Peptides against a protein of PDB entry 7UQJ. Designs and how they scored, part 65

Target 1, 160 residues: chain A of PDB entry 7UQJ
Amino acid sequence: PELYQNFNITPPRGVLFHGPPGTGKTLMARALAASCSSDERKITFFMRKGADILSKWVGEAERQLRLLFEEAKKHQPSIIFFDEIDGLAPVRSSKQEQIHASIVSTLLALMDGMDNRGQVIVIGATNRPDAVDPALRRPGRFDREFYFPLPDVKARFKIL

## One batch from the design tools (peptide; aimed at target 1 K56)

Design b2_p19_6_s4 (made by RFdiffusion4, then SolubleMPNN; from b2_p19_6, 10 letters changed)
Fold by OpenDDE base, seed 1:
Structure b2_p19_6_s4 (fold): chain B 160 residues (1-160), chain C 160 residues (1-160), chain D 160 residues (1-160), chain A 19 residues (1-19)
Amino acid sequence: as target 1 above (160 residues)
Amino acid sequence: as target 1 above (160 residues)
Amino acid sequence: as target 1 above (160 residues)
Amino acid sequence: ERIPLIRGQKLPEELLKEP
């Protein structure tokens, strides 16, 4: 709240970091978490990978998402970072589509259930914004999108 | 062609970026794509992960590789970046070995089938160059290798 | 040895890098490997992911860990980096718990079997230090812990 | 020890509390 109140900005429930992979989306989400962390106000950073939600949590993915959001709410201010959130998008297998649809619907419900007064920021990182379910990109969910351009030539020379 | 013609260099069909993970191989492949992209000449960057070729494309991996190379050829100049290309290396399971052998053989055939006049660069990133099938490292395939050293002490101090 | 002898420091057998994901634990482990690498003394960097030990090495994980430690010992001075070492923590499946327990016990035995005079440093990176088996965090194993805070604002500005 | 962002990516100022 305060962080966004001072800016007269409606706090986004979710921020989509999109752009090519290794453009530093994950690094940025972390840098944001740190820059918002002071000695007085430590931000708790939660990270999950979209592919891990599907593969590691088969049959428990919804429950694990709920627990993640509860834990993030308990440890406010917090950031929930979903790396490779496009990994929640169905691969062209009907059985996987149903599982993905259920997980995505759970994530939608969890994002909609966040009190806008909460100090939980959800950051989704994707390389394929168009493969992210459009329902996740609606207002009140991942309603702010930040494009991570490829590092320009100047960024390259600073890495050489 | 032109980028390599100016250097009197036979354009490699493939470049292997090898070195410890997050030495910036993926970042460099992208920075290369960006640096070779001008306002007049945009490079199309295609990325796949070796592990995704196996896991996400079970039964279609060969077809998806073919489609990838066709799409890259259609959108020349282009870069095909295979992150974690060592993920195509067989895990010592006979059933996975056959699948991996088939996928690797398809990649070999696709790299061999590239017209040397094409403006498609294939970049493979690996942490384990010795786990990459030696057939991929032959002339006309990933025949140029770039070692990504760990960021030196000077890079460390910029990180401290 | 020498690197720690010069500091009058008992060489840790293991160092736990913990902190939020993308705090550069992996990058730091790499930067450390590079910074300790001179032209005269190249450090060999071995990397494994905790999740890969479980998923890629099902049934051979213990053997692969042994081979890794043997290879690291052969190529001294060396760093063994376990990324996402919390990925060796059981997912709530009884069958996976037994496999994880066996792999963790093997890692414990390998760390205990390291000669403190060896020039092998083991670095474990985790986002969840509390999900790492406490036995790994005991003296003579991952007995030094480095918290990777989120990159503070000053780290952010060096990145701008 | 600080992780480099890729230079040129503006941190969303909107997500940043100035210290």
Scores: peptide ipSAE 0.000, ipTM 0.268, DockQ to the pose 0.027
OpenDDE base, seeds 2, 3, 4, 5: peptide ipSAE 0.000, 0.000, 0.000, 0.000; ipTM 0.307, 0.343, 0.273, 0.234; seeds 3, 5 fail the geometry check

Design b2_p19_7 (made by RFdiffusion4)
Pose (drawn by RFdiffusion4):
Structure b2_p19_7 (pose): chain A 160 residues (1-160), chain B 160 residues (1-160), chain C 160 residues (1-160), chain P 19 residues (1-19)
Amino acid sequence: as target 1 above (160 residues)
Amino acid sequence: as target 1 above (160 residues)
Amino acid sequence: as target 1 above (160 residues)
Amino acid sequence: HEEELLEEAEELLEEFGLL
């Protein structure tokens, strides 16, 4: 941590996995979760699939998001993987419902808002990156974007 | 206050920060929240978002807004910051649930019934200005609209 | 009434001020209420809003609306003004609450219960006219309309 | 940079007459 405090830099804590289906996005997230449970320093892994937080009560989806990010603050070494994040956080439109744009606005305020979110890495896997809200694709929340392509010749050889 | 009486004008008590993502809106609100808590006179900063207002009970979201504005009047030199305010206050629509139009109506009534001395300042950052209700964006509610643009060369040099 | 009842032209049961925001609709009702700054028993003015009637309880909103209309009948020549009548009477649908729908179901029955010798006029204001419920715009209700447009050049010169 | 942001926030509070 002194290397990052040597400068006035904060580490990048957000990655958006994107590419075609079957290219290794969930596999890489699974390998990262299996590696986080065997290095004997507790990096807590939070798995979230799509719109797991959707509820029929008003304000319960934003409350579940706030609880997920808070429980991530309770254990500092924690990771949040959002599988199929284009179903949880679509581009905010006036035509669609307010539960969607309200989830996106809560996710924006919880990733880079007024309060610091802690040592929480946020990973989102998507097949449709341009269905993710563009305010979620900027540094401070999903700094990096890893494009997982269809494998080339050497990579297919290695996979096989 | 005598200057604002000599000319028959009321000081603006509302600001709407708007601009592209990552251009300085939450940063300016964070710097103003740190400047509220340093000096010989104290300004109270009230931070809010859509999650700690929206409730599942009838008449509880507008009661939380009223408690916020009454508590800010009690601590009279005050700032109220609504981040991602288009999620809290979308454009009123009959094809949406009634809780969002009821929040916008309660917010319009509470802003039209403030102290009328410049004591409670209300600051909102929407990232998208068209999504916020036009009744909130008229002078009397959010008087000023600060456009935080993408920086030009001298501004990028200063930021770097 | 000695003059206007000679010709049998009935006064309107419901008159609707509608227009863009900031066009002076609240000023016209405030100026008519300052024309109620006159002596008693003539042009009693009631200033209500799309809020401060609707409550947590199930009967105080409709009981209070029936009482407001009964006090309006008690002082015979009287005016009821509903500012932001889309807050009190939104569009009834299947995303609509039950308390607002019953407020509309009582306001309609109270406007049809108003006698033909028109001594209670109900003025209502809105910035979004096709967001008020369609039933109050039927004949025998809010049927005469006043459009308040943005000012032209001479009107802006007078305002300045 | 943090000091300059605080000076701009103080000027903004002075503009709204809270200082």

Design b2_p19_7_s1 (made by RFdiffusion4, then SolubleMPNN; from b2_p19_7, 5 letters changed)
Fold by OpenDDE base, seed 1:
Structure b2_p19_7_s1 (fold): chain B 160 residues (1-160), chain C 160 residues (1-160), chain D 160 residues (1-160), chain A 19 residues (1-19)
Amino acid sequence: as target 1 above (160 residues)
Amino acid sequence: as target 1 above (160 residues)
Amino acid sequence: as target 1 above (160 residues)
Amino acid sequence: LEEELLEKAREFLKEFGLL
C-alpha cells in the first residue's frame, strides 16, 4: 500500500495465475489471501469458479459478478479469486459465445471500474492462459501473470 | 527408457492413479511430468478432466481425444493426464451410456494405437478405480495402478 | 472413544470444514482418514462431492446417501467426507430447490439416525459455510466447525 | 506440511475419540 502511494504507481488490480492444473494456483491464491490478512488487517477472500458463474447463474451471472465486486469493495481489503477463469471463455458454440461474451464484458467493466485506491485484488486462475480473452489480460485488468510451473520446474526455479 | 529398451519390455503406456480425492494424484502426475523433464528434455504435460471431455465437447469429444493424442505425439516426450477419468465412466443413464461408450472406445483405440517407441505416457486419475471401465485397465492401456493412500497410509507405507 | 464413554458425552457426528477453496479442507479430511487408520484399526474413508450427488444421482441421490451411510456403518470405524457440501445447497432456482431440500432432509435424517455408539464421522467441506443449510449445522449434525484459513493465516494461528 | 496436517489430523481424531 504505502509503496504504491509513494511512487504514484497504480497498484495491480488483476493477477493471472496460469500453469498446468494442480500446480497449486488455487493453493497459492489461498496462501495470498492468508498473507494479506496481517494481524491489523483481515483481508476478505472471495472465491468463484468460472464454470459456476455460467452454470449456477444462468441469466444472473452479470448481476452476481456485480454483487461480488460490490461485496469485495464493502469488505476491503479483499481478494476475489476466480478459479478456472477460462471457464468464462467461450467454448466454440454460438449461443454460449453470446452469454460468455456478455459475462466477460461485465467482468472487464467491473475491473476497469475499480478505483485505483481500492484494496481489491482480483486473481484469475487458469490452465489455459491463451483461452482467456486477451481483453482481460490488458493493463488495469489481469496485468500481472504468474506462471505456476510443474513441481520440477519449481525445483528448477530454486536452483537459479 | 534405457531399462525398457535393454529388456525388450514394452514401456507402460498408461498409469492409473487411484485413491481418495485430494491425496495428490494430480500433484503427483504433475510431479512425475516435472521429474521426467530433465534439463535436456522438457516433457510436455497435457491435462484434461474426464467431465470436461463429456460436457465441453458434446459431439466432438472423440475428435478432441484424437487431437490430444496427436498433439502429445508431436510434442513427445509427453504426458497426458486425465483427471477424474471416472467422469468418462457411464452414469447409469441410457443416452449418456452410448456417448460414454463411444468416448471410452475411442480412448481404448488411441491407447492401443500408440507406437511402442512413442514417449507418451497416459496417466488417469480417479477416486473410483472400480468405476473405470475394465477395458481401460488391460495390459497396454492403464496397465499400472498406483494407489494414493491418505496421508497416514503414506506414513504406513514408509514403515513397510 | 473412552473419554466419550466415561463422560456420557455424545461424540460429535459431523464436522464442517470451512474456509477459502484450496486451503486444504479436502487434504485435511484425507489426512484425518489416514491418521485414524492405525495399524490395528483401518478406517474406511468415503468421499463424495456435493455437486456429484445432485448431478450423477438425479432421482437416486437420497438412495445413494442411504447406501453410503449404511456402507459406512458396515465398515466402521469410517469417515464420510462430503467435499463441496454447499453444492447440496439450493441455488435460488425453484425446481432445484425442491430436489436440494429433499436431499438435505435425507442427509439430516441420516445424521440424526446415526447411533451414538457408531464410529462414523461425517465431514462436510465447504467454501461457503453460510450457504450450508443452518439445519445441518445444529447439534448432533455438523456441530463442530473448523475454519481452514489461508496458508498465511495458518502461520498466524501458530503465533497465538 | 503433510506432517503438520497429519499431526493436526491426529489431534482432531483424538479430540473426536477415534484415536
Scores: peptide ipSAE 0.019, ipTM 0.300, DockQ to the pose 0.398
OpenDDE base, seeds 2, 3, 4, 5: peptide ipSAE 0.037, 0.038, 0.035, 0.000; ipTM 0.373, 0.314, 0.250, 0.256; seeds 2, 3, 4 fail the geometry check

Design b2_p19_7_s2 (made by RFdiffusion4, then SolubleMPNN; from b2_p19_7, 6 letters changed)
Fold by OpenDDE base, seed 1:
Structure b2_p19_7_s2 (fold): chain B 160 residues (1-160), chain C 160 residues (1-160), chain D 160 residues (1-160), chain A 19 residues (1-19)
Amino acid sequence: as target 1 above (160 residues)
Amino acid sequence: as target 1 above (160 residues)
Amino acid sequence: as target 1 above (160 residues)
Amino acid sequence: LEKELLEKAREFLKEFGLL
């Protein structure tokens, strides 16, 4: 917080955790949500699955996303973690594509509509970063990407 | 590799990771994929969920399995990890049984069709090894089984 | 065992593991099932997913729950772990609500019907404790709740 | 982490009278 205030640097709003499944993306998102809860500031952690947004909220997915972002803003500092965010990516079926496009457009608008001063971090986790809409990966959205390597690539990252 | 070459032993093509859910089957499959990736040989790790093969690829599941095995062969040495492979096991519903039987038969044929020289390992993870089709557990398929005990049973396996 | 026998205290039958997804609720339930399995006493660990009870056992979910509790009683000491137990909570759709209400009522009856002397522990894991029916959280059911903080909140719980 | 989870698990089990 203070570092970003002192340097006039726009804090990253969105972080993409990508890498093979069970590399601990969800575990790290959880680790981050906890680390952000320092003794003086309890961070509220919200978690959603991309597939649940589509399947549980048919016709209300956009509203549920809006409510989630509003709730996160009310309970700031907060982290919104989208697990399997590539589950919001259209599978190549025309009618699902329209619903997915609408949900993705709502998510884009919600990420863009976050004030720079808000202590809300959005984390998307995916196994397929290339299946995530490139519009979500633009600056001011998921503008930081963290690769979750396989465990030996984690061992390799400790030797560098 | 060298041990199997020296003894003319057909390298195991398939390994079944079984045990309770979240015992680290997926983490171990990844750790194995990683530990097999030496600095000189990067192993390509493919991961699919059994349920995704059924739900995302209705009518194309067989084609997607073929493409996956071809891609794994192109990117050898490679590991194909099927998480929740018991999700390919028929739920006792007649119409799903036929689709599942066809997908399982395709997987059987793909595992049998792997050349002995191919550096492709298939790992299946399940919570229900008895729900995995016995045909998948035959020699030349998932012919090795690793039980993932609960963490204290892991402590017990270190004392024997 | 001895402490509860000596003080005539009804041993807790149900434990709710709640907290953000990937905080290791499933891993802890497994670590518990394992740590309970001493060399002299093997604990039988049963695991079910809340969503699987609904989707795999349409029309037999109640019977499968009864069989699960009977099997757990036969194989005592035992742990029944329900992962994603909030998957038994109704999503706000009328017809699913009735099925869920029936399954939840069966689970309530099964938890209430456990003899105080039975060495069967039921662990429910959820990301949404508030989505778990309050009736399940009453004394004699899931009467103990363990919050699984994010990993840095785990570091914070070590400083208190 | 596994060892610490196992210790917490063991403490939990002791508290629940399974150990």
Scores: peptide ipSAE 0.020, ipTM 0.304, DockQ to the pose 0.397
OpenDDE base, seeds 2, 3, 4, 5: peptide ipSAE 0.035, 0.006, 0.035, 0.034; ipTM 0.358, 0.285, 0.249, 0.345; seeds 2, 4, 5 fail the geometry check

Design b2_p19_7_s3 (made by RFdiffusion4, then SolubleMPNN; from b2_p19_7, 6 letters changed)
Fold by OpenDDE base, seed 5:
Structure b2_p19_7_s3 (fold): chain B 160 residues (1-160), chain C 160 residues (1-160), chain D 160 residues (1-160), chain A 19 residues (1-19)
Amino acid sequence: as target 1 above (160 residues)
Amino acid sequence: as target 1 above (160 residues)
Amino acid sequence: as target 1 above (160 residues)
Amino acid sequence: LEEELLQRARAFLEEFGLL
C-alpha cells in the first residue's frame, strides 16, 4: 500500500491469474490468504467459484456479488478471489442467456465502483483468459495478468 | 470407530466440511481416507461431485445415489465423499426443479437408512453450508460440521 | 517417447485415467507433463475440463477442440489433458443434444486424425469410464486405461 | 513449496500494496 500511495500510482484493482489448470493459481490464492493472515494485519480473504455463482444462485447471483463486494469493503484490507472466473464472466455472445449478461454487467459495475482508496484486491483465476469477457480485462478492472506456466521438472520440485 | 464405541457415543453418520474453496476440504477427505486405511483395515473411499450427480445422471441420479450407498455398505468400512454437496442438495425452494427435490429426498432417506452400526461415513464438502438443505444438517445426517478456515501462515504449515 | 520408438510400439494416442475423484488423476497428469519436460525437451501441456468445453463454448466447442489439437501439434511434444472427459464425451444416447453428439464426433475425428508420428498424447480423466462414449475407448483413441485406486496410507505417502 | 509460495505470496502482497 505504502509504495503505491507514495508514488501516486493507482493500485491495480484486479489481477488475473491465468494458466493451465493445476499450475497453482488456487494454491497461490491460498498462499496469499495465508500470508495476509498475520497477527498484526488480518487481510480478509473471500473466495468464490465462477460456475458456483451462476449455478447455485440462479436469480440471486447479482445480489450475492454485491454482498460479496460490500463485505470485502467492510472487512478491508481484503482479497476477493474468483476461481474459474471464465465461468462467471464468459465472453459476451448473442447466445448468452440474459442472466449471464446481467451477472457480468454486475461484476463490471462492482469493479468500477471500487473506490481507488479501498484496500480490496480482486483476483480472478482462469485457465482461458480469452474466454473472459474482454471488458473485465480493461484498466481499473483486471488490469494485471499473472501467467502460471506449467511447472517443468525443476520448477515443480520448487513448487512441491 | 473404536473410540466412539468405547464412549457409547453414536458415531456421526455424516460430516460436513465447510469453508472457503481451496481450504483443503477435498484434500482432507482424501487424507482421512488414506490415514484411516491401514494394511489391516482398508477403507473404501467413494467420491462424487454434487453437480455431476445432477448433470451427468439426469433421471438416474436417485438410482446412482442408492447404488453408491449400497456399494459403500458392501465395501465397509467406507467413506462417501460428496464434493460440492450444495450442488446436490440445495436448499428446498419453490423454484427448485422437482428433480432436485427428489434427489435431496433420496439422499435424506439414504442417510436415515444407514444403520448406526454401519461403518459408512458420509462427508459432504461445501463452500456454503447455508446453501445446503437444512434437513441434511439434522442429527443422524450431517450432524458434525468442520469449518475449514482460510489457513493463516501458521496454521497452513501445520496442515501441509 | 524414446521407449515407444525403440520398441516399435505405436505410442498410445490417448490414455484414460479413471478412478475415484481426488485419487490424483490431475496431479498425475501434471506430474507426467513435468517429468517428461527436461531442459532439452519441453513438453507443452494443455488442460481443459470437459464440462467447460460444453458450457463455456456453446456452439464453438468443436472449433476450440480443433484449435487445441492444432496448437498441441504445433507445440509438440505435447500433452492434452481433458479433466472430467465424461462431461465432454458422455455415452451417446437418443437424449443427447445434437451439440453433444457433434462435439464427441469432433473429438473422435481429432483423435483419429493424429498422425502416429505426432508427439501429442491425449489424457482423459474421468471418475466414470462407463459414462465415456465407448467409441473413445477404442484402439487409436483412449486405448490405454490407468486405474487410480484410492491411495492406501502407504501408496499415498509415495504419491505425496 | 509452501515457503516459496509464501514468499511469492508476500512479494505479490507487497507489489499490490497489501503488505
Scores: peptide ipSAE 0.038, ipTM 0.294, DockQ to the pose 0.438
OpenDDE base, seeds 1, 2, 3, 4: peptide ipSAE 0.036, 0.036, 0.021, 0.040; ipTM 0.265, 0.379, 0.290, 0.249; seeds 2, 4 fail the geometry check

Design b2_p19_7_s4 (made by RFdiffusion4, then SolubleMPNN; from b2_p19_7, 6 letters changed)
Fold by OpenDDE base, seed 3:
Structure b2_p19_7_s4 (fold): chain B 160 residues (1-160), chain C 160 residues (1-160), chain D 160 residues (1-160), chain A 19 residues (1-19)
Amino acid sequence: as target 1 above (160 residues)
Amino acid sequence: as target 1 above (160 residues)
Amino acid sequence: as target 1 above (160 residues)
Amino acid sequence: LEEELLELAREFLKEYGLL
């Protein structure tokens, strides 16, 4: 809180966690949710996997995204964590354009439609930031990116 | 590297990490990638999930495996990590023979086709080593198996 | 074992681990499997994801659940861990009633059909206990619930 | 909330030598 107030930086609506798989992206997203949750201020944590939204909701993925954002807004302060967001919003490649384009467009609209005053943070996790549609990486969306490097050997010997 | 040079043991092409889910197989595969990566020798780490290859690539799983191995060879030294490899290469049971048999056969051929001089290590992670096609567990393929026991309560209190 | 013998408490057939995603539910399910596994008493650990059972087994999910429970009974003492069990057994909502109702009914029947003397523990993990069919949360099924809070910042700095 | 999350992310990144 205090550090952002001092720098007049608009808090990011979306944070992209990117890096090699199991570098702790999902663990960090959950850490953030826990650490910002006090006894007085419980944070509601929503998690969805990109692949699950695409596979479970053939034809309803857009509606499920809308419902997720509505639920997150209703239960604010909240964190929406998209694990494997590159599965939801693959870079627009020519052969699968329509379904992915509609889901991406819906996610873009939902992130743009979040009031800056809303206590809803969206965290996307990907192993392939370049596989995430560049439109999601623009200001007001996933405009902050955290690289999760593979823990160096030394960091890993602390976790193991 | 050094340990294998000292024992005149042909470095295994494939290592099977088996053990209960979240025993750190994926974390260890990544640890190995990081520990073998020096400033001079960056290891390229590829990760695929067995279930994702089967579900995302209905009819293209074989091609995606070929491309993965080609990319790994191009970016050597490299590690290919198959998470949930039992999802890719289930034991040949009579009723789903053809699709799984073709993917398994392709993976077998790709592992056999790796030059012994290639700096490509394949790590498969499974929770069910007995659900992995025995053909993958033969010499020159996943010929080393590391059991990831559930961390004993004491080991877990060090990781928790 | 010993702790349950001392308290005349019928060992729960099912334990629901609920809490925010990656609070260590899967990790804990694994710890329990390890801690209950001695050199003399190896516990067989089965893991399935709720979403994978629904997506991979359209029309066979019931059969796969039956086979899983049969295999677990055959390899007792065993733990069946359902990750994302809310994906398998969503609360009966009006529009997708039949397929989910049959899978839930099968899982209910399998949990009810476990002999109290069977050394099979079922652990379900969910991020949304309220999204799990209430019928699964009844006595003799997932009748014990463990809340996995987000580890406090201090606990997380020990795991990280 | 966003500020607290980002502060924690920064502290985490600093503690892990990522910042």
Scores: peptide ipSAE 0.008, ipTM 0.261, DockQ to the pose 0.114
OpenDDE base, seeds 1, 2, 4, 5: peptide ipSAE 0.000, 0.007, 0.022, 0.029; ipTM 0.264, 0.346, 0.231, 0.330; seeds 2, 4, 5 fail the geometry check

Design b2_p19_8 (made by RFdiffusion4)
Pose (drawn by RFdiffusion4):
Structure b2_p19_8 (pose): chain A 160 residues (1-160), chain B 160 residues (1-160), chain C 160 residues (1-160), chain P 19 residues (1-19)
Amino acid sequence: as target 1 above (160 residues)
Amino acid sequence: as target 1 above (160 residues)
Amino acid sequence: as target 1 above (160 residues)
Amino acid sequence: AADAALAAGEALTQELLDH
């Protein structure tokens, strides 16, 4: 931590995995979760699949998001993996419903809002990165974007 | 206050921050929230978003907005910051649920019934200005619209 | 009435001010209420909004609307003004609440219950006319309309 | 999966409760 406090830098805490299907995005997230439970320092893994938070009550989806990010604040070494994040956080449009744009606005305020979110890494895997809201693809929330391509020759050899 | 009586004008009590992502809106609101808590006279900063307003009960979201504005009038030199205000106050539509048009109507009524002395300032950052209701963007509600642009060279030099 | 009843031209049951925001619709009703700054029993003015009638309870909104109309009949020559009538009478659909739908179902029955010797006029204002319920725009209701446009050059000169 | 989660959100009807 002194190396990041030596400068006035904050570490990048957001990655967006994107690429074609079957290229290793969930596998990499699974290997990262298995590695986080065997290094004896507790890095808590929070798994979220698509729009897991959708509810028929008004304001319960934004409440479940606020609770997920808060429980992430309770244990500082915590990680949040959003599988298929283009179904949870689509591009905000006026044509579609307000539960979607309201979830996207809550996610924007919880990732880089007025309050600091803590040591919470946020990972999102998507096959459609341009169905993710463009305000979610900037540094401070999903700083990095790992493109997982279809494997080349040497990579196919290694996979096989 | 005599200058605002000599000319027969009312000081603007509303600002709408708008601009591309990562251009300084939450940063300015955070710097103003730190400047509210330093000096010999204290300004009270009230931070809100769509999650701690929207409720599942009938008449509870508008009651939370009224409690916010009454509490801000009580601590009279005050700032109210609504982040991602297009999620809190979208354009009113009949093809949406009635809670969003009812929040926009309650907000219009509470802004038209404020202290009329420049005591409660209301600041909102929408990242997208079209998504917010045009009735809120007229002078009398959100008087000023600060466009936070992508920085030019001298501004990028100063930021770096 | 000595003059205008000679010719049998009936006064309107419902007159609708509609236009873009900031065009002076609330000013006209405020100026007509200052033309009610005259002596009693003539042109009693009631200033209501699309809020402060609708409540948590199930009967106080319709009971209060029936009472407002009864007080309007009690003072015979009277005007009821509903500012932001899309807040009181939105479009009834299947995303609509039950309390607003019953407010519309009582306002329609109270406007059809108003007699032919027109001594209660209901003026209503909106910035979005095709967001008020379609039933109040039928004959015998809000049928005469006043469009309030943005000002032209001479009108902006007079305003300045 | 993301299409099904989006379609579920588009077909969602949220409800309010009385007091």

